# Designs tried in a protein design run: peptides against a protein of PDB entry 5JXT. Part 270

Target 1, 319 residues: chain A of PDB entry 5JXT
Amino acid sequence: SLLPKKEINVYIGMSEMQVKWYQKILEKDIDAVNGAGGKRESKTRLLNIVMQLRKCCNHPYLFEGAEPGPPYTTDEHLIYNAGKMVVLDKLLKRIQKQGSRVLIFSQMSRLLDILEDYCVFRGYKYCRIDGSTAHEDRIAAIDEYNKPGSDKFIFLLTTRAGGLGINLTTADIVILYDSDWNPQADLQAMDRAHRIGQTKQVVVYRFVTDNAIEEKVLERAAQKLRLDQLVIQQGRAQVAAKAAANKDELLSMIQHGAEKVFQTKGAFGTMAEKGSQLDDDDIDAILQAGETRTKELNARYEKLGIDDLQKFTSESAYE

## One batch from the design tools (peptide; made by RFdiffusion4, then SolubleMPNN)

Design b2_p29_3_s3 (from b2_p29_3, 13 letters changed)
Fold by OpenDDE base, seed 5:
Structure b2_p29_3_s3 (fold): chain B 319 residues (1-319), chain A 29 residues (1-29)
Amino acid sequence: as target 1 above (319 residues)
Amino acid sequence: PELPRYLRRSAEERAAEDEAEMERLLKEL
């Protein structure tokens, strides 16, 4: 029988470089971030800020001129300049040591390029599929990954390309490096490993930048998922899909953690204390804290009715 | 030294990825 998947949100502090770039993104559009544009502020401008903040949460090198150089080198700086990479680097060592194989999903193909350079730098054998991968090359990559005795440890996928009905049950670990705005896309990604033919306990690690916009992305995704579940359970076919975010909701997401980011002169959380020098105990603490916060998040949304979940306001989730 | 893979993308490819992300955001938000 297929074992239930274990899902853990992994809350990760920003590196010093991420904090600096996050500040720079907010400062560039500070009037929009402060809501000074009011009704005159374009939704597109706010969505652009959201996009840039999510890039920053993934890796600062997604910005032109962010990487130190020339010379541009693949080295430890690729890891320590992004909190998610620091945690990923430690987590992959554990995953490999336990004889597991891992799917890593992202929304950003340029992040997969960073992850390829990282895999080469660490000597990890990998496969890759994204939206640009030809059909024949996708089949070849899947077959190479799934073959008995495959030396491929990592499969790098864009969430949408990985969602395309493929079987990757030869992996037992799933890392969502970022989240889709549609929680069903992430579920479809998880279901590449968590399906018929899986023989191991599937564990899903969802990376979430702490005190940043990605917490609000996660909250919105969790609300949508719970709403979808309740609509299916109640047979309410007419429950309007959770409406598009209004400008005030987007502004609230952008403002989340912004004050703390502006007050911070270094990295966040465990990244401030240890940076790339995270030990095994630090990773265990991050995973344990993540498991606790995941349970709390789920418990919050499990108590909400359809009418509460249709309200985007983060305030209604704390009452 | 060969540039990192993520730096080998053209300005046009980076712009196209940003456009595609904005289209996703406009659809989902």
Scores: peptide ipSAE 0.570, ipTM 0.926, DockQ to the pose 0.684
Fold by OpenDDE base, seed 2:
Structure b2_p29_3_s3 (fold): chain B 319 residues (1-319), chain A 29 residues (1-29)
Amino acid sequence: as target 1 above (319 residues)
Amino acid sequence: PELPRYLRRSAEERAAEDEAEMERLLKEL
């Protein structure tokens, strides 16, 4: 029988460079961030801020002129300048030592380019598929990854490309480097490893930048997923109007953690304490804290009915 | 040495990815 998947949110502090770029993004549009535009503020402007903040949470090198150089070289700076890369680097060493194989999903093809350079730098054998990958090349990459005795440790995928019914049951670890706005896309990504033919316990690590917009993205995704589950269970198909985020929800998401980001000099959380010098005990602590917070998050939404979830704005989750 | 892969992307490719992300955000949010 297929074992239930284990899902753990991994809460990760920003690097010093991420904090600096996060501040810069907020400062550039400070009037919009403060809600000074009111009803006149463009939804598109707020969505652009959301997009930039999510890029920052993934990697600061997604911004032009962020990387120090010339010369531009792939080195340890690719890792220590992004909290998610620091945790990924330690986690992948553990995953490899245990004889597991890993799928890494992202929304951003440019982040997969960074992850490819990282894989080459660390000597990890990998496959890649994104939205631009030709059908034949996609088949070849899947077959190369799934072949008996494959030396490919990592599969890099965009979440969209992973949604296409692919079987990757030769992997037992899934890393969601970022989250989709549609929680069903992330579930479809997990189901590439968690499917008929899987023989191992599938573990899903969802990376979430702590004290940043990604916490609110996660909450909104959890709310939507619970609502979808309840609608299916109650047979009320009509209620599945994906409520578009209003401007106030977008503002609340952008404002979340912003004050603490402005007050912070240097890195956040575990990145401030140890930076790139995380050991195995630090990773265990991060994973244990993540497992606790994941249970707490799920327990908040499990108690809510359809009517509560429909009224539940991202603001009321923390009151 | 060859530039990092992510730095080898054109300005046009980066703009097209940002546009495609904005289109996704407009559909999902």
Scores: peptide ipSAE 0.554, ipTM 0.919, DockQ to the pose 0.649
Fold by OpenDDE base, seed 4:
Structure b2_p29_3_s3 (fold): chain B 319 residues (1-319), chain A 29 residues (1-29)
Amino acid sequence: as target 1 above (319 residues)
Amino acid sequence: PELPRYLRRSAEERAAEDEAEMERLLKEL
């Protein structure tokens, strides 16, 4: 029988470079971040800030002129300048050592480009599929990855391209490097490995930048998923209209952790203490803390009714 | 030496990705 998947949110501190770029993004639009625009602030301006902050959480090299150089080289700086890459680099070594195979999902094709350069730099054998991959090349990549005795360790996918009904049950680990705005897209990505034909325990690691906008993205996604489940279970034909985020909700998401980011000199959390020199005990601590916070997050939303879950207020998540 | 893959994208490609992300954000948020 297929074992239930284990899902763990992995909360990751920003690198020093990410903190600097996160500050720069907030400072560029400080009037919008402070709510000084009031009713005159455009939703589009707030969404642009959300987009830029999310890029920063993924990798600072998604910004023009962020990378060190010239000369532009692939080196250890590709890893230590992004908290998610530091954790990924250690986690992949463990995953490989245990004889597992891994799917890595992102929303950003440019992040997959960084992950390809990383795979080449570390000597990891990989396949890639994104939105631009031709149909024949997708089939070839899937067949090469699923082949008996395949040397392909990693499959790099955009979440939406990976959602296309493909079977990747030859992998047992799923890393969501970032989250989709639609939690159903992430579930569909997990279901590429967690499907009939899987013989191992599927483990899903969801990377979340700690003390940043991605925590609020995760909270909103969890609320929406629970709401969708309750609506289906209660047979309420009123599709709870996906309430578009209002400007105050977007502003609250942008402001989350911003004060602490402005006060911080250097990196956050375990990234401040050890930087790129995480050991196996540090990874175990991060995973254990993540498992605890994941259980707490789920327990908050399990207690909420439909009427509570329709309110995206930071307060309704703590009652 | 060939540039890292992430640096090989044009300014136009980067702008198109940002626009496509903004369209997704407008749809989902």
Scores: peptide ipSAE 0.583, ipTM 0.938, DockQ to the pose 0.637
Fold by OpenDDE base, seed 1:
Structure b2_p29_3_s3 (fold): chain B 319 residues (1-319), chain A 29 residues (1-29)
Amino acid sequence: as target 1 above (319 residues)
Amino acid sequence: PELPRYLRRSAEERAAEDEAEMERLLKEL
């Protein structure tokens, strides 16, 4: 029988470099961030800020001129300059020692390029599929990954390309390096490993940058998912998908954690304390804290009705 | 040495990815 998925949100502090870039993004458009544009502020301008902040949460090297060089070399700086990479690097070592195999999903094909360079640097054997991968090459990559005795440890996928009906039940770990704005896309990605033919407990790690916009992305996705479930259950097909975020909602997302980011000198959380020196106990602590916060998040949305879920709840900005 | 893969992408490819993300944002937010 297929075991239920275990989903854990992994809350990760920003590296010092991410904090500096996050500050720069906010400062570059501080008037928009402060809501000084009022009713005249462009929704597109706010969405651009959201996009840049999300890039920062993934990896600072997604920005031009962020990488140290010349010379441009793949080295430990690729890892320690992004909180998600520091956690990923430790988590993958544990996953490999356990004899598990892992799917890594991202929304950003450029992040997959970073992850390829990381895989080469660490000597991890991998497959890759993204939106540009030819159909024949997709089949070949899937077959190479799924073959009995495959030495491919990692499969790198864009969430949308990996969501397309493929079977990857030879992996038991799923890492969502980032989240889709549509929670159904993430579920479809998880269901590549969590499908008929899976023999192991599927564990899903969702990386979330702590004290940043990604927490609000996660909250919004959880609201949408719960709303979709309730709409289906109640037969209220007319309750449109959660309306497009208004400007105030976007501002609230952008402003979340911004003050703490501006006050921070260096990295956040465990990244400030340990940085690249995270040990197995630090990873266990991060996973345990994540499991607790995941349960709390789910319990919050399970109690809400349709009318509450349709409203943007800004209230989590102060806890 | 060969440039890191993410640095080998053209400015046009990076712009197209950012545009595609903006289109996703406009649909979902």
Scores: peptide ipSAE 0.569, ipTM 0.929, DockQ to the pose 0.661

Design b2_p29_3_s4 (from b2_p29_3, 16 letters changed)
Fold by OpenDDE base, seed 3:
Order: C-alpha cells, then structure tokens, then sequence
Structure b2_p29_3_s4 (fold): chain B 319 residues (1-319), chain A 29 residues (1-29)
C-alpha cells in the first residue's frame, strides 16, 4: 500500500544578502508598503512588490546587480547568499547519503537556472523540466530519470510543468523550494512522487522563508486548501471561490515581518548564528521546529468552519 | 569560466517572465 506522505514546512531565515535586498525592495516603494496610496493604490503595484519579495526569498541573484562580479563565477557564494540554498545544500547531502532521490519544484524557471549551476558546482546529476521544455525533451528527461539504475539524483521542475500527469515514483523526496498560490498545484507536484508505484515513504519539504511574505503565502494556501476540502465535503461548490485578495490583505502580506527586516543588520535565525556552517544537528533542529510549526498551522485551520475560513485572518499578521 | 545560466537570460526574457508572473498573480490573488 502507498504510505501517507509526510509534509514538513521548513522555516528558513534569510541570509544577510537577502535581508539587504528585502529592505531595498520595501524601500523602493515605501509609500505603497505603508498603504499611503489608500484607495488610489493599484492592485498591480502591490502585486509587483509581492512578486519581488518572493524572488528575494528564493534567491537574491534573481535581481540585476545582486551577484558579485565580474567575473561571474559559480562558487560557494551562490549557496551562502540564500538561506534556502544553505539548507538545500545540507539536506541534499543527507538525502543522497540515505540513498533517496529528489524532486525539486519551484514557481520560477530562473531559480531552476540557479539550481542547475548549483548542481553542476556540487557534481549532482540532474534532469530539468519547465514550461519551455519541448514535449519530446520532457519524455526523454522523465525516462532518463526513471530508468533502472539512473545516476540522476535530482529532478528540477517548475511546479506547473511538473504537475502535468507525469510519474516520478522513482523519487521519494520532494522539495517545494517555493509555494504556489494555489495549494492544489503543490499537491499535484507532490503526487508525481506520491503515486501508485511508489515503494518508499514520500517526504515533502516545503521551504518557507521565516519572518517574510512567504509565511503569509503559506497561511493563505493552508486556509484555501481547508476551505476547498470543506466545500467538497459539504457539497457547497459555490463557496469554493475564495475571493481575490483585497488591497488590505496584500498590504498585510507585504508588511509581515517588514519591521524586523528593517531592524536586522545581518541574517535571520540559524543563518545569523551559523551561516553556511550548518551541521547535521542544526538541520535536525530546523526540521523538528518545522514539523512542530506545521502541526500547529494545520491544527489552526482544521478547527475553522467555512464562514471562518472565508474571512481573511488579519490577526495572524501581528505576530 | 562559463557564465552562470541565470545570467545568460536577456533583459527582455526577464521582463517577459516578470510580466507573465504578474498576470498569474492577478488571476490568483
């Protein structure tokens, strides 16, 4: 029988470089961040801020002039300048040592380019599929990854491209490097490994930048997922359309952790304490804390009814 | 040394990806 998947949110502090770029993004449009535009503020302007903040949470090198150079070289700086890369680097070493194989999903094709350079730098053999990958090349990549005795350790996928019905049950670890705004897209991605033919316990690690917009993305996704489940269970299909986020919701998401980001001169959490020098105990602590926070998050939304889940909980914005 | 892959993208490609993501966000949020 297929074992239930284990899902763990991995809460990761920003690197010093991410903090600096996160500050810069907020400062660049400080009037919008402060809600000074009021009713005249465009939703598009707020969504641009959201998009840039999510890029920062993924990797600062997604911004022009962020990477140190010229010369531009793939080196340890590619890892230590992004909290998610620091955790990924340690986690992949552990996963490989365990004889596991891993799917890495992102929303951002440009992040997959960074992950390709990382894979080459670490000597990890990989496959890649994104939205631009030709159909024949997708088949070839899947077949190369799934073949008996494949030396391909990593499969890099965009969440949407990887969600398209493919079977990757030869992997047992899934890393969601970022989250989709639609939690169903992430579930579809996980179901590439968590499917008939899987023989191992599937473990899903969802990377979440701590004290940043990604926590609110995750909360909104968890709320939406619970609402979708209740709507299906109650047969109330008309209620399933969670309204588009209003401007105040978007502002609350943008403002989350912003004050602490402005006060921070270095990195956050374990990134401040250890930086790139995370050991196995630090990873275990991050995973254990993540498992606890994941249970707490799920327990928060499991108690809520449809009417409660339709309300945007602004109250979670003040922690 | 080879130029990193993410730096090989044109400014136009990056702008097009940003626009596509913005359009996606407008549908999802």
Amino acid sequence: as target 1 above (319 residues)
Amino acid sequence: PPIPRYLQRSAEEIAAEDQAELERLLKEL
Scores: peptide ipSAE 0.570, ipTM 0.936, DockQ to the pose 0.616
Fold by OpenDDE base, seed 5:
Structure b2_p29_3_s4 (fold): chain B 319 residues (1-319), chain A 29 residues (1-29)
Amino acid sequence: as target 1 above (319 residues)
Amino acid sequence: PPIPRYLQRSAEEIAAEDQAELERLLKEL
């Protein structure tokens, strides 16, 4: 029988470089961030800020001039300059030692380029599929990954390209390096490993940058998922899809953690204390804290009815 | 040294990905 998947949100502090770039993004549009544009502020301007903040949460090298150089080299700086990479680097070592194989999903093809350079740097054998991958190359990559005795440890996928109904049950670990705004896209990604033919416990690690916009992305996604589940269960097809995020909701998302980011000198949390020197105990602590916060997050939404979830603004989650 | 793969993206490819993400955000949010 297929075992239920285990899902853990992994809350990760920003690196010092991420904090600096996050500050720079907010400062560039400080009037919009402070709501000074009021009703005149364009939704597109706020969405641009959201997009840039999410890039920063993934990796600062997604921005021109963030990487130290010239010369530009793939080295340890590729890891320590992004909190998610620091955790990923330790987690992959553990996963490999356990004899597991891993799918890594991202929304950003350019982040997969960084992850390819990382895989090469660490000597990890990998496959890649994104939106630009030709159909024949997708088949070849899947077959190469799934073949008995495959030396491919990692499969790098964009969430959307990986969502295309493929079977990757030869992996038992799923890392969502980032989250889709549509939680169904992430579920479809997880379901590449969590399918008929899986023989292991599937574990899903969802990376979430702590004290940043990604917490609000996660909250919104969890609300939407719970609403979708309740609508299906209750047969109430007429429950209007959660309205498009208003400007105030986007502003609240952008403002989340911004004050702490401006006040912080250096990195956040465990990244401030240990940086790239995270040990196995630090990873265990992060995973345990993540498991606790995941249970708490789920428990908040499980108590809510359809009417509560429809009225549920991001503000009411903290009352 | 080899140029990192993520730095091999053209400015046009980056701009196109950013535009595509913005369009996705406009549809989802």
Scores: peptide ipSAE 0.568, ipTM 0.935, DockQ to the pose 0.649
Fold by OpenDDE base, seed 2:
Structure b2_p29_3_s4 (fold): chain B 319 residues (1-319), chain A 29 residues (1-29)
Amino acid sequence: as target 1 above (319 residues)
Amino acid sequence: PPIPRYLQRSAEEIAAEDQAELERLLKEL
């Protein structure tokens, strides 16, 4: 029988550079962030802010002029300037030492470009598939990764490209570097490793930037997933249209952690304490804290009925 | 040294990815 997958949210502080860029994004649209536009503020403007904040949570080098240079070099700065990269770098060393193989999913193809440069810099052998990858090249990459005795440690995928029914059961670790707004897309990504033919315990690490927009993305995704599960279980298929996020919900998501971000000088959380000097004990502490917070998050939604989850706004998840 | 891969993306490719993400957000949110 296939072992149940273990999913752990990994809560990660921003680097100093991410905090600076996060502040800059909020300051650029401060009137929208403060709700000064009211009913006149476009949903598109709020969605643009959300998109830029998510880029910042992934890596500051997704912004023009963020990388220090010239000269532009792949070096340790690619890692220490993003909290997720610092944790990823330590986690991959552990995963490799354990004789595991890993799928890394992102929503952003440009983040996969950063991860390719990182893989080359660390000497990790990898495969890549994104939305632009030709069908034949996808087959070749999958076959190269899945072949007996493959030296490919990492598979880099966009979540959408990974959704296409492929079997990657030769990996036992899944890293969701970011989350999809549709929790079903992330489940489909996990199911590439968690499928018939898997012989190991699949572990899923979901990276979440702490005190930022990504916590609210995660909460909304967890609410949607629980609602979908309850609708299926209760046979209430007609009720499944969770309304589109209203402007007030988007605004609340953007405002989440913004005050603390503005008050912060330097890095956030574990990145302020240890930065790139995380050891194995620090990673164990991050994973244990993440496992606890994941259980707490799930327990909040398990107590809610369909009617509660339909009325449940992102604000009520913290009360 | 080779230019980092993420810096080799054209402004047009970046704009197209941003637009595709925005269109996805408009459908999902």
Scores: peptide ipSAE 0.551, ipTM 0.930, DockQ to the pose 0.665
Fold by OpenDDE base, seed 1:
Structure b2_p29_3_s4 (fold): chain B 319 residues (1-319), chain A 29 residues (1-29)
Amino acid sequence: as target 1 above (319 residues)
Amino acid sequence: PPIPRYLQRSAEEIAAEDQAELERLLKEL
């Protein structure tokens, strides 16, 4: 029988470089961030801020001029300049020692390019599939990964390309490096490993930048997923469309953690204390804290009815 | 040394990905 998947949100502090870039993104559009545009503010402008903040949460090198150089060299700076990379680097070393194999999903093909450079730098053998990968090359990559005795440790996928009904049950670990706005896309990604033919306990690690917009992305996704479940259970298909985020919702998402980001001169959380020097105990602490917060998050939404889940209650980061 | 794969993306490709993400956000949010 297929074991239930274990899902853990892994809350990760920003690196010092991420904090600086996050501040820069907010400062560039500070009037919009403060809601000074009111009803006249463009939804598209707010969505652009959301997009840039999510890039920052993934890796600061997604911005022009963030990478140190010339000369441009792949080195430890690729890792320590992004909190998610620091945690990923330690987590992958543990996963490999356990004899597990891992799927890494992202929304961003350019992040997969960074992860390829990282894999080469660490000597991890990998496969890659994204939206641009030809059908034949997708089949070849899947077959190469799934073959008995495959030396491919990592499969890098865009979440949408991974959604294509493929079987990757030869992996037992799933890392969602970022989250889709549609929680069903992430579930479909997990279902590549968590499917008939899986012989191991599937564990899903969802990376979430702490004290940043990604927490609100996660909350919104959890609300939507719970709403979809309740609508299916109650037969109320018409209620399933969570309304498009209004401007106030987007502002609240952008504002979340912004004050603390502006007050911070260094890195956040464990990244401030340890940076790239995270050990196995620090990873265990992060995973345990994440498991606790994941249970608390789920318990919050399990108690809510349809009418409550339709209301976006964002506590302002300024309260 | 080989140029990082990330830096091999054209400005046009980056702009197209950003536009596609924005269009996705407009549908999802």
Scores: peptide ipSAE 0.555, ipTM 0.930, DockQ to the pose 0.641

